# Ledger of designs, part 34: peptides against a protein of PDB entry 3MAZ

Target 1, 99 residues: chain A of PDB entry 3MAZ
Amino acid sequence: VLNPMPACFYTVSRKEATEMLQKNPSLGNMILRPGSDSRNYSITIRQEIDIPRIKHYKVMSVGQNYTIELEKPVTLPNLFSVIDYFVKETRGNLRPFIC
Target 2, 99 residues: chain A of PDB entry 3MAZ as posed
Amino acid sequence: VLNPMPACFYTVSRKEATEMLQKNPSLGNMILRPGSDSRNYSITIRQEIDIPRIKHYKVMSVGQNYTIELEKPVTLPNLFSVIDYFVKETRGNLRPFIA

## One batch from the design tools (peptide; made by RFdiffusion4, then SolubleMPNN)

Design b2_p15_4_s3 (from b2_p15_4, 12 letters changed)
Fold by OpenDDE base, seed 3:
Structure b2_p15_4_s3 (fold): chain B 99 residues (1-99), chain A 15 residues (1-15)
Amino acid sequence: as target 1 above (99 residues)
Amino acid sequence: KEELLKFLDQSVEST
């Protein structure tokens, strides 16, 4: 049983997430999924501005917060904020995948 | 576009 999670969270592998995004681009281009560790997560995105680009980001649990592993790491209070960050920083180009 | 690509390139290729 999981506590409320972002709508774009799916218990899928990296491969499955990639396939989901490729198969139905109209449903969104960003998925949150379990990481290698039970308390960590990964973000998979598929952007098609010019050519298709698939990227993966680490979201690490640190105490009661989450840190997105970027060139300059960003720490946020919850997973909803993590999703919002990706949407905001890309000015809406990234949108949560809603099946 | 360029700024977006710069952001996306920060990925770590997580599993």
Scores: peptide ipSAE 0.574, ipTM 0.885, DockQ to the pose 0.765
Fold by OpenDDE base, seed 1:
Structure b2_p15_4_s3 (fold): chain B 99 residues (1-99), chain A 15 residues (1-15)
Amino acid sequence: as target 1 above (99 residues)
Amino acid sequence: KEELLKFLDQSVEST
């Protein structure tokens, strides 16, 4: 049994995540998925303001926290906070994909 | 929105 995960977490590959976002954009545009190992994750987003853009970000487990690999890394206490960061930083333009 | 594009461009191209 796993601890609670964000609603937009899916055990899918980069390719599958991209396809999910492309097929149902009305359900959200951000997915959290497994990374290289069981303790690391990746965020895949599909933003379509002017043109469709697919981007991927690394979320690395550091101790009991998580660090988002950005130009200036951001460390947060849990995965829910990671999702919240992406939503708030983009002023709601990014929304978790809820299937 | 330029600010949004700047944020998104921080992608490190994860696996």
Scores: peptide ipSAE 0.586, ipTM 0.887, DockQ to the pose 0.744; fails the geometry check
Fold by OpenDDE base, seed 4:
Structure b2_p15_4_s3 (fold): chain B 99 residues (1-99), chain A 15 residues (1-15)
Amino acid sequence: as target 1 above (99 residues)
Amino acid sequence: KEELLKFLDQSVEST
């Protein structure tokens, strides 16, 4: 049984996530999805400041925590914190996609 | 804007 997940989590592929974000940008621009391996996840974002930019990030399950693979990795206690991190670090420019 | 773009560019593309 799957534990509670962030509202922006969807069991979709990289391609599907990209299409969702492009189709309904007003609903948010960040999606959490299953990673390619086991308990890992991926974050897909579509930022449109000057031009549309699609980016994908790895969120690796490490023990009971999660590490966002960035230039300087960030480890957080749960997926909700991961979403919060992306929102805060971008000063709200990234918002969870709520369908 | 520049700081935001720099942040986003930290990505390690996932599959």
Scores: peptide ipSAE 0.534, ipTM 0.876, DockQ to the pose 0.789; fails the geometry check
Fold by OpenDDE base, seed 5:
Structure b2_p15_4_s3 (fold): chain B 99 residues (1-99), chain A 15 residues (1-15)
Amino acid sequence: as target 1 above (99 residues)
Amino acid sequence: KEELLKFLDQSVEST
């Protein structure tokens, strides 16, 4: 049994996530997806303030927490907090993709 | 905008 996941979590590949975001930008611009290894995840975003930019971020499972691999790593207690972090840090510019 | 771009540039190419 899988515990509840953020609404923007989809079991898709990097390519599929990119396509989803490009196809329906009005639904959001951030997707959480499985990473390369078990219990690890990736965040894919498509931001277009000036030009479209596709970026990917690693979210590594560390014990019972998750660490977002940024220049200065950020550790959070759960995936919901990870999504919240991206939203808050970008002051709402990033929004979870809700299909 | 600039601050946002700086944030985004922290991206680590993921799988």
Scores: peptide ipSAE 0.587, ipTM 0.888, DockQ to the pose 0.752; fails the geometry check

Design b2_p15_4_s4 (from b2_p15_4, 11 letters changed)
Fold by OpenDDE base, seed 2:
Structure b2_p15_4_s4 (fold): chain B 99 residues (1-99), chain A 15 residues (1-15)
Amino acid sequence: as target 1 above (99 residues)
Amino acid sequence: MEELERFLNQSVSST
């Protein structure tokens, strides 16, 4: 079975995503979830180095691509690439939450 | 580490 969505995608709210990450940090620290608008998404991460920090990022659908709303926006062809970007950019610090 | 923090701080509040 081919899943068109990344493994760390869950149909959860911002709050639920935060709770999931807090409850099982060993399973990963990054979740992709639905945004408030159609075809848009959000990334929630729980980065823990000194203290736990919850952060959210917008992933907007732009045509057939997706743009991560960062200081310098990054446009990628699909959601898998979006997740990969977060993993690679943080050199593995961020890992998709696999439950 | 510095680069990591720089990246993470680019977050934009989402719904």
Scores: peptide ipSAE 0.470, ipTM 0.842, DockQ to the pose 0.764; fails the geometry check
Fold by OpenDDE base, seed 3:
Structure b2_p15_4_s4 (fold): chain B 99 residues (1-99), chain A 15 residues (1-15)
Amino acid sequence: as target 1 above (99 residues)
Amino acid sequence: MEELERFLNQSVSST
């Protein structure tokens, strides 16, 4: 059985994700999207506490897990956990974009 | 704010 993708997953490009977040900031500020490789993903965020800041993060498929490419890489069991990690580490400042 | 900025700055440009 294949689990559904996180609600903030969209089959969009880096540019499209940025535009989505800019156009409707009230819907959330974090998008999960396909990476350059079929089994990899990227996270795009738009934080605007002071000024708008667009950031991108790589989520690499490693075996049956996923590794977020950070200064200190974090490995998690699924994409839902990846989203939760971003929410938790930012104390809720990042929220999944729900269209 | 400091902790948030620290976390966000770990960004690695993606494709």
Scores: peptide ipSAE 0.470, ipTM 0.842, DockQ to the pose 0.781; fails the geometry check
Fold by OpenDDE base, seed 4:
Parts: structure tokens; C-alpha cells; sequence
Structure b2_p15_4_s4 (fold): chain B 99 residues (1-99), chain A 15 residues (1-15)
């Protein structure tokens, strides 16, 4: 049985995630999706401050934790914390996409 | 704004 996942998690490709965010920006601008490797994930965001910008981040499974691949990697205990991190660090600018 | 830009630019493209 699959463990609980964040509401913004969707089993979609990078391309599909981008399309989802572009189609309905009012529903949020951040999606968590499967990564290219088993047990890893990716986050796709669509920032729309000046112009729309699509960016992708790697979320690597390390033991029972997750490491966000940033300039200075951040390791968190679960995927919910990963989503929370993106929300807090951007002061709410990024919000989970809820379809 | 500058802080936000700096944060987002830390991205490491994923597939």
C-alpha cells in the first residue's frame, strides 16, 4: 500500500507537469512528481513574478529522508516537509498545485 | 524579491 503523499503529488512527466501548471495557474504553481529513478522525486514550479519561468528540482531519497538538490542541499524527514520547505522559503510565493 | 530569485536559481534540473 502506498504511503500518504502530499496533495500536490501527481504521477506525471516533466512535460505534463509543466502543462498542468500553465493551464491552471490559479490552482497553484508547484507539483511533486516521480523522478527519473526509483524512489526519487522531482518538483516542478512555475514562478510568475516578471515572466513565467519553469524550473525543476531533484528530491533524492537518502535512507528514510529526502534531500532537495540545491546549491546547499537540504535534507528533510518526509515529502510533506519538502513541500513545506518550498512554501516557507519563498514566503508563500510557491503554493502546492491542487487539482 | 532578490532573495526569492536567489533561492529559485539554486535549481538543479531534473528529469
Amino acid sequence: as target 1 above (99 residues)
Amino acid sequence: MEELERFLNQSVSST
Scores: peptide ipSAE 0.464, ipTM 0.840, DockQ to the pose 0.804; fails the geometry check
Fold by OpenDDE base, seed 1:
Structure b2_p15_4_s4 (fold): chain B 99 residues (1-99), chain A 15 residues (1-15)
Amino acid sequence: as target 1 above (99 residues)
Amino acid sequence: MEELERFLNQSVSST
């Protein structure tokens, strides 16, 4: 039995995630999805302030933690914390996609 | 807004 995953986690491709966010922006603008291998993940966002912008971020599994691949990498204890980081760092501009 | 833009631009293309 695996640990629970964040509500915005979906087993979708980069393309599918982008389409989901574009079709229903009112449901949120951030999706967590499988990465390059079984233990890595990716975050896809669609920020619409001035113009729609699609961005992707790598979330690498390192030991028992996760590292967000940013200019200055951030390591967190679990995927829930990863989602929380994106929400807080953007002061709520990013919200998990819930459908 | 500038801070948000700075943060978002740290993205790394994923596969």
Scores: peptide ipSAE 0.480, ipTM 0.843, DockQ to the pose 0.798; fails the geometry check

Design b2_p15_5_s1 (from b2_p15_5, 10 letters changed)
Fold by OpenDDE base, seed 3:
Structure b2_p15_5_s1 (fold): chain B 99 residues (1-99), chain A 15 residues (1-15)
Amino acid sequence: as target 1 above (99 residues)
Amino acid sequence: KEELEAFLSQSVDSS
């Protein structure tokens, strides 16, 4: 039995994720997608406080947890927590893309 | 805003 994935998870490429966020910014600005290796993921965001900025982050599977590759890496127990971290750290500026 | 930018500017996937 598989656990559900975060609502903003899509099996899309970096390019496709960027296009999705650009096309419908009102639906959210953060996407979780497959990484380059199995069990790893990437987060793509489109922040537009002043000008649109596209950024990508690595989410590495480490044992049964996930580590967000930041200046100071953050390890969390599941992908839902990873999404929550991005939302909370940006005080709601980042929101999961829901379509 | 600056706090947000500081967060977003952290290590990113450049691959």
Scores: peptide ipSAE 0.438, ipTM 0.863, DockQ to the pose 0.667
Fold by OpenDDE base, seed 2:
Formats: sequence, C-alpha cells, structure tokens
Structure b2_p15_5_s1 (fold): chain B 99 residues (1-99), chain A 15 residues (1-15)
Amino acid sequence: as target 1 above (99 residues)
Amino acid sequence: KEELEAFLSQSVDSS
C-alpha cells in the first residue's frame, strides 16, 4: 500500500516515460518516476517550443524532504511541492502528465 | 522564452 503520490507519478523507466510523453503530448509534458535508489525520484519532461526537448532531473530524498538537483538545489517538503515548483518556475509551460 | 531556457538548462539527471 503506497501513500498518495502526485497524479503524474508512474512506475515507469526513463525510456517508458519518454515514450508516454511523446505519444500523448496533449495530456501533459511532465512525469515523476522512480529513481535508481529507493526513496529517490526523477522528473522527465518533454518541452516543445521550437523542437521537442527531453530533459531529466534528479529528485533526492533528504530526511523527510526532497531536493531537486538544479544549479542552486531546491529543497521542498513533499513530492507535490516538487511538481508545483516545476509548474510555477516555468509559468505553466510544464504541466503534469495526466493519463 | 530566455528565462524558460535558462531554467531548463540547469543540472540534468544522467540516469
């Protein structure tokens, strides 16, 4: 039994996440997925402005919080906040993939 | 657009 996770969380690999985003871009362009280690995650995005760009970001579990590996790391209290951060910082350009 | 690109160009997970 898993605790509630963001709607855009899927137990998929990097490759599968990329394929999901490519197949149905109208459903969103951001997926949260399991990382290589337990309690760590990755964010996969497909940003299409001029040409499609696939990017992956590391989300590390630190204590009871999560740190997004950016130039200046950002620490947030939960995964919902992590998703919100990506949406907010891109001013809505990134949207959670809702299948 | 430039601001968006600046954000997306930050550290990227290799795995």
Scores: peptide ipSAE 0.445, ipTM 0.869, DockQ to the pose 0.684
Fold by OpenDDE base, seed 4:
Structure b2_p15_5_s1 (fold): chain B 99 residues (1-99), chain A 15 residues (1-15)
Amino acid sequence: as target 1 above (99 residues)
Amino acid sequence: KEELEAFLSQSVDSS
């Protein structure tokens, strides 16, 4: 049983996520996907401010919270907040991929 | 742009 997930969550691999973002950039540039372990996730983004750049970030499940693996890790209460963080920190440059 | 690049250049997942 899975609780509601962000709209940009897809059960896809790293490669598949990259392909999705490349194929339809107008639909968004950020995907949340399963990580290497059961309760962990990864964020894949395709930023195109200058040239296309694919990046991946770790989102680690820690207790009832989630920690984004950044230079200064950020801990948030749920995955919706994780998505919101990426949107806000990039001032809307990153947008959830909705298909 | 610089701020965005700084953000994106942070820790990257290998998974």
Scores: peptide ipSAE 0.443, ipTM 0.866, DockQ to the pose 0.695
Fold by OpenDDE base, seed 1:
Structure b2_p15_5_s1 (fold): chain B 99 residues (1-99), chain A 15 residues (1-15)
Amino acid sequence: as target 1 above (99 residues)
Amino acid sequence: KEELEAFLSQSVDSS
């Protein structure tokens, strides 16, 4: 079976993503969603270490790769790697939202 | 926690 998108990808808006994460925090705190245009994406996270905090990050499609818009941009070969990057860099504090 | 904050404080999508 071909699964081109990560399990935490949902065709939802920024607002809907925020609501999903707030409603079921036990299912994960990170989702991938469509970005401002067709081939770009956004990552929405909700952390509750101290107080609830929502953040959004741009994931730009560049050629056949994807670049995460961070202070120092990171380019990866696919969206699965993008999700893995967020998990690893936060030492597991961020986990893909799986409903 | 501080490391996490450092990571999360990077470029944020305001769109």
Scores: peptide ipSAE 0.448, ipTM 0.867, DockQ to the pose 0.673

Design b2_p15_5_s2 (from b2_p15_5, 11 letters changed)
Fold by OpenDDE base, seed 3:
Structure b2_p15_5_s2 (fold): chain B 99 residues (1-99), chain A 15 residues (1-15)
Amino acid sequence: as target 1 above (99 residues)
Amino acid sequence: MEELEKFLSQSVEST
């Protein structure tokens, strides 16, 4: 049985994710997408507080957990927690892209 | 927010 993925997960490329966020910023500014390896993922965000800023983050599968590739890496138990982390750390400035 | 920028600056370019 395959557990459901976060609502902001889309099987899209980096380019497609960027375009989605640019076209419909009102729907959210954070997308989870497949990484280069089927076990890994990437997060693309578009923040536009001052000017539009596109950023990409690696989410690496490590054992049964996931590690966000940050200057200070953060390890979490599942992808839902990963999304929650981004939302909480930015105090709601990042929101999952839902369409 | 400066704290927001501080967090976002931790990004590692992904593929």
Scores: peptide ipSAE 0.378, ipTM 0.835, DockQ to the pose 0.724; fails the geometry check
Fold by OpenDDE base, seed 1:
Structure b2_p15_5_s2 (fold): chain B 99 residues (1-99), chain A 15 residues (1-15)
Amino acid sequence: as target 1 above (99 residues)
Amino acid sequence: MEELEKFLSQSVEST
């Protein structure tokens, strides 16, 4: 049995996530999805400031925590914290996709 | 936003 997941988590592929964000940008611009392995995840974002930009990030399960694969990796205790990090770090420019 | 661009540029593309 799985523990509760963030509202922006969807069991979709990279391509599907991109399509979801492009089709309904008003619903948010950040999706959490399954990664290459069962315990890993990926985040897809679509930021539209000057032009639409799609980016993908790895969220690796490390022990009881999760590490966001960034230039300077960030380790957090759960996936909710991962989403929160993206929102806060971008001062709200990134928002979880809710449909 | 320059700060946003800096953050996003840190990405390690996922599969």
Scores: peptide ipSAE 0.385, ipTM 0.837, DockQ to the pose 0.732; fails the geometry check
Fold by OpenDDE base, seed 4:
Structure b2_p15_5_s2 (fold): chain B 99 residues (1-99), chain A 15 residues (1-15)
Amino acid sequence: as target 1 above (99 residues)
Amino acid sequence: MEELEKFLSQSVEST
């Protein structure tokens, strides 16, 4: 069974994700992409408050859940929740990139 | 703003 992925998921490299966000910032500033291995992911964001800043976060698959690698790791049940977490924690500053 | 910066500073090198 193929589970649906968040709309901001793209099969791209870190470099490509960065370029996508830089090229069309009006479409969003957060991309979910494949991570270090087949079951891990990464979040790339382009924060543009003072100056454009690119940040990357690891989203590790742990059992049936996902853990965002933060100072205090956060574990969530699915990738949709991961995206939601980034949106809510930044009070809407981060928005999924919809191409 | 401070909260946002604090949150985002938690980034981890990704591949």
Scores: peptide ipSAE 0.386, ipTM 0.836, DockQ to the pose 0.775; fails the geometry check
Fold by OpenDDE base, seed 2:
Structure b2_p15_5_s2 (fold): chain B 99 residues (1-99), chain A 15 residues (1-15)
Amino acid sequence: as target 1 above (99 residues)
Amino acid sequence: MEELEKFLSQSVEST
């Protein structure tokens, strides 16, 4: 059974996610998408401070938790917490893409 | 902004 997913989750590829963010930046700048492996995910962001910057992050399923592959990995209990982490860590600069 | 850039620099390319 598939549990509820964050609103910014879309079954799209890296390329499609990038295009979505570029096309409608006013809708948000962060997308959660399927990873290459089952139960794994990726996050694509489009930061637009000085110039547009596309970044990708791995979110690996580890046991019943999720680990964001950062310089210092962060493990969280669910995908909602993962999204929240990105929002809070950037003090609101990153916002989930909602269309 | 500095903290933001610090965070973003931690990016790990994913497919």
Scores: peptide ipSAE 0.379, ipTM 0.835, DockQ to the pose 0.745; fails the geometry check

Design b2_p15_5_s3 (from b2_p15_5, 11 letters changed)
Fold by OpenDDE base, seed 3:
Order: sequence, then structure tokens, then C-alpha cells
Structure b2_p15_5_s3 (fold): chain B 99 residues (1-99), chain A 15 residues (1-15)
Amino acid sequence: as target 1 above (99 residues)
Amino acid sequence: MEELERFLSQSVEST
């Protein structure tokens, strides 16, 4: 039995995710999407504080956990925690894209 | 925001 995925998860490409965030900024600015490997994921964000900035992050499956590939990698127990991390570390400036 | 910029600077671009 599969657990539900985070609400901001969409089976979309990098390009599609970028377009979604650009088209409807009011719905959120963070999308979780499949990575190149079925066990891995990517996070796409779009910030507009000064100018639009799009970034992409790798979320790698490591054993039963997930590691966000940052300059200082962060390992978390599930994808919900990954989303929470992005929200928390940006003091709420990043919000899940909810269509 | 300073904290946001600090966080974003830690990113590793994905494919």
C-alpha cells in the first residue's frame, strides 16, 4: 500500500514544472517531481522577491531515507519532511504548489 | 530575505 505523496508532487518534467510555477504564482512556488530514476526526485522552485529565480534540487533515495543534495546535504526520513525542510529553512517563503 | 538567499546559495542544480 502506497502512502499519499505530498500535495505538491506532480508527475511532470522540469520544463512543465517551470511553466506551472510561472503561469500560476499565486498557487505556490515549489513543486516535487520525478527524477531521472524512479526512486529519486527533484524539487523545482520559483522565487520572485526581487527578480524571478528558478532553482532545481536533487532529492536522492538513500536506503529508507532521502538526501537533499545541497552544499551541506540534508538527510530526512520521508518526502513530507523534505517539503517541510524547504518551507522551514526559507521561513515560509517557499510554499507547496497546490493546483 | 537574508536567510532565503543563504539557503538558495546552497543549491545544487538538478537535471
Scores: peptide ipSAE 0.342, ipTM 0.828, DockQ to the pose 0.657; fails the geometry check
Fold by OpenDDE base, seed 4:
Structure b2_p15_5_s3 (fold): chain B 99 residues (1-99), chain A 15 residues (1-15)
Amino acid sequence: as target 1 above (99 residues)
Amino acid sequence: MEELERFLSQSVEST
């Protein structure tokens, strides 16, 4: 069976996502979660290179695609590609949180 | 590392 959502997707709040990442950093450092509006999502990451840093990104549903709100927005065809983008752009530093 | 920091700085915080 194919799941329509990435494995790192959890129906959690911003706060809960942050707590999940802080509690089990060995399981990954990136979570996809529901956004404030329907059909939109947010990505929460926890970088721990020098000091722990929590960041949140908006992933907006645009038509049948998704746009990551960055300094220079990036539009991708699906949420799996969104996750892949974060992994690739950070050379694997970001990894999906798999519980 | 520089690239990572650059990427992260491009963020637009979500709610």
Scores: peptide ipSAE 0.348, ipTM 0.829, DockQ to the pose 0.690
Fold by OpenDDE base, seed 5:
Structure b2_p15_5_s3 (fold): chain B 99 residues (1-99), chain A 15 residues (1-15)
Amino acid sequence: as target 1 above (99 residues)
Amino acid sequence: MEELERFLSQSVEST
């Protein structure tokens, strides 16, 4: 059985993700996408409190968990938790892109 | 947002 992926997961490239977020900012500002290696992912965000800022984060598969590459890495049990972390850490500024 | 800026400063650029 294949577990479902977060709603903001799209099989798109870094460039495509950026374009999606720029084109429809009202739909959200965070996308989860395939990483450079199998079982790894990347998060692309576009926040614009002052000016638009595009950032990309690595989400590495580690065993059965996932580690977000930050100055102080954060390990979480699943991708849903990863998305939740981004939302909560930014107090709702980041929201999953729902197309 | 202070928390957002703090978060952004911790980011590691990815591909």
Scores: peptide ipSAE 0.349, ipTM 0.831, DockQ to the pose 0.667; fails the geometry check
Fold by OpenDDE base, seed 2:
Structure b2_p15_5_s3 (fold): chain B 99 residues (1-99), chain A 15 residues (1-15)
Amino acid sequence: as target 1 above (99 residues)
Amino acid sequence: MEELERFLSQSVEST
């Protein structure tokens, strides 16, 4: 049985996600985690170009889809697509954290 | 790089 969740999904808090990314940056820089409400999620990234920058994004469950709370919201059919969006949009700078 | 920065600037802090 395959995990229906993306590989970078972890049942961790915002703080824990940040710590994970800081501790092992070579494993990736993006984590998907539970949101405050059921069926909602959050994405935590640690982008490091000039200086480390931690960012958090809301991924809201809307019907059968998911909407990434961006300046211009993006709605996708599943969480895998959400992760893919982050990777592609940043041309590979963001990579799912795999440990 | 520009695209990355543009993307990052769109972030909405999550809880």
Scores: peptide ipSAE 0.347, ipTM 0.828, DockQ to the pose 0.762; fails the geometry check

Design b2_p15_5_s4 (from b2_p15_5, 11 letters changed)
Fold by OpenDDE base, seed 3:
Structure b2_p15_5_s4 (fold): chain B 99 residues (1-99), chain A 15 residues (1-15)
Amino acid sequence: as target 1 above (99 residues)
Amino acid sequence: KEELEKFLSQSVEST
């Protein structure tokens, strides 16, 4: 049985994720999507405090955990924790995209 | 703003 995925997870491409965030910014600014590998994921964000900024982050499956590829990598136990990390570290500026 | 930008700058573009 597959555990539920975070609400902001969508089976979309990098381009589609960007378009979703641009089209409906009021619904959130962070999307979790499949990575290039079946067990990896990517986070796409669109922050527009001053000007719109699109960024993409790699979330790599490592054993039973997930590592966010940052300057200082962060390893977390599940994808829900990954989303939470992005929300907390940005003090709520990043919010999951809920369609 | 500065803290946010600092965090976001850590990104490694996904494929």
Scores: peptide ipSAE 0.445, ipTM 0.856, DockQ to the pose 0.759
Fold by OpenDDE base, seed 2:
Structure b2_p15_5_s4 (fold): chain B 99 residues (1-99), chain A 15 residues (1-15)
Amino acid sequence: as target 1 above (99 residues)
Amino acid sequence: KEELEKFLSQSVEST
């Protein structure tokens, strides 16, 4: 079975995502979730270096691609690439939450 | 760490 969504995708709210990450940090620290608009998504991360910090990022559908709303927007072909970008850009600090 | 913080600071609050 081919799953068209990344393993760290969950149909949860911002609050629920935060709770999931806080409850089981060993399972990962990054969740992809539905955005408020159709076809849009959000990334919630819980980074713990000095103190735990929760951050949220918008992932907007643009045509057939996805744009991560960063200071300098990054457009990628699919959600798997979006997750990969977060992992690679942080050199593995961010890892998809696998429950 | 510096680069990581730089990246994370780019966050845009999601809805």
Scores: peptide ipSAE 0.450, ipTM 0.856, DockQ to the pose 0.770; fails the geometry check
Fold by OpenDDE base, seed 5:
Structure b2_p15_5_s4 (fold): chain B 99 residues (1-99), chain A 15 residues (1-15)
Amino acid sequence: as target 1 above (99 residues)
Amino acid sequence: KEELEKFLSQSVEST
């Protein structure tokens, strides 16, 4: 059974994700996309407080949880929590891209 | 902004 995915999940490449965020910044600045390996994901963000900055983060499937590859890795129970983490840690500066 | 930059700098670039 396939569980629902976060609204900001899109089956796009790194390049496509970047383009999506650039074209419609008002719709959000963070997307979740398939990673290079099965069950892994990547998060692409576009922050433009001063100048546009594109960043990509690895979200690794570990057991039944997900670990965000950060300086201090954060493990969460599901992808919704992963998105929430990015939103909260950036105090809302990052918002899921909803088109 | 500084705190935001601090967080974002933790990135491990993915493909």
Scores: peptide ipSAE 0.453, ipTM 0.857, DockQ to the pose 0.738; fails the geometry check
Fold by OpenDDE base, seed 4:
Structure b2_p15_5_s4 (fold): chain B 99 residues (1-99), chain A 15 residues (1-15)
Amino acid sequence: as target 1 above (99 residues)
Amino acid sequence: KEELEKFLSQSVEST
């Protein structure tokens, strides 16, 4: 049984996540999903400023923390903090997809 | 916004 996960977490593939975001953009534009390796995750976002753009980010499990693979990696204590980071850094432009 | 695009450009392709 999985421990509590962020509401925007879905056990979907990269393709499925992209389709979900494209189908219902009003429900949010950020999804957390399983990564290619055990204990790792990926975040898929659909930013629609000028034109819709799909981006994918790696969230690597490091010990009991998580590191977001960015130009300057950011390490956080849990997945909820990871979601919060994306929301804050984008000043709310990114919002968790709530189906 | 430039700041937003700069942030998002940091993406690392994931599967």
Scores: peptide ipSAE 0.437, ipTM 0.855, DockQ to the pose 0.793

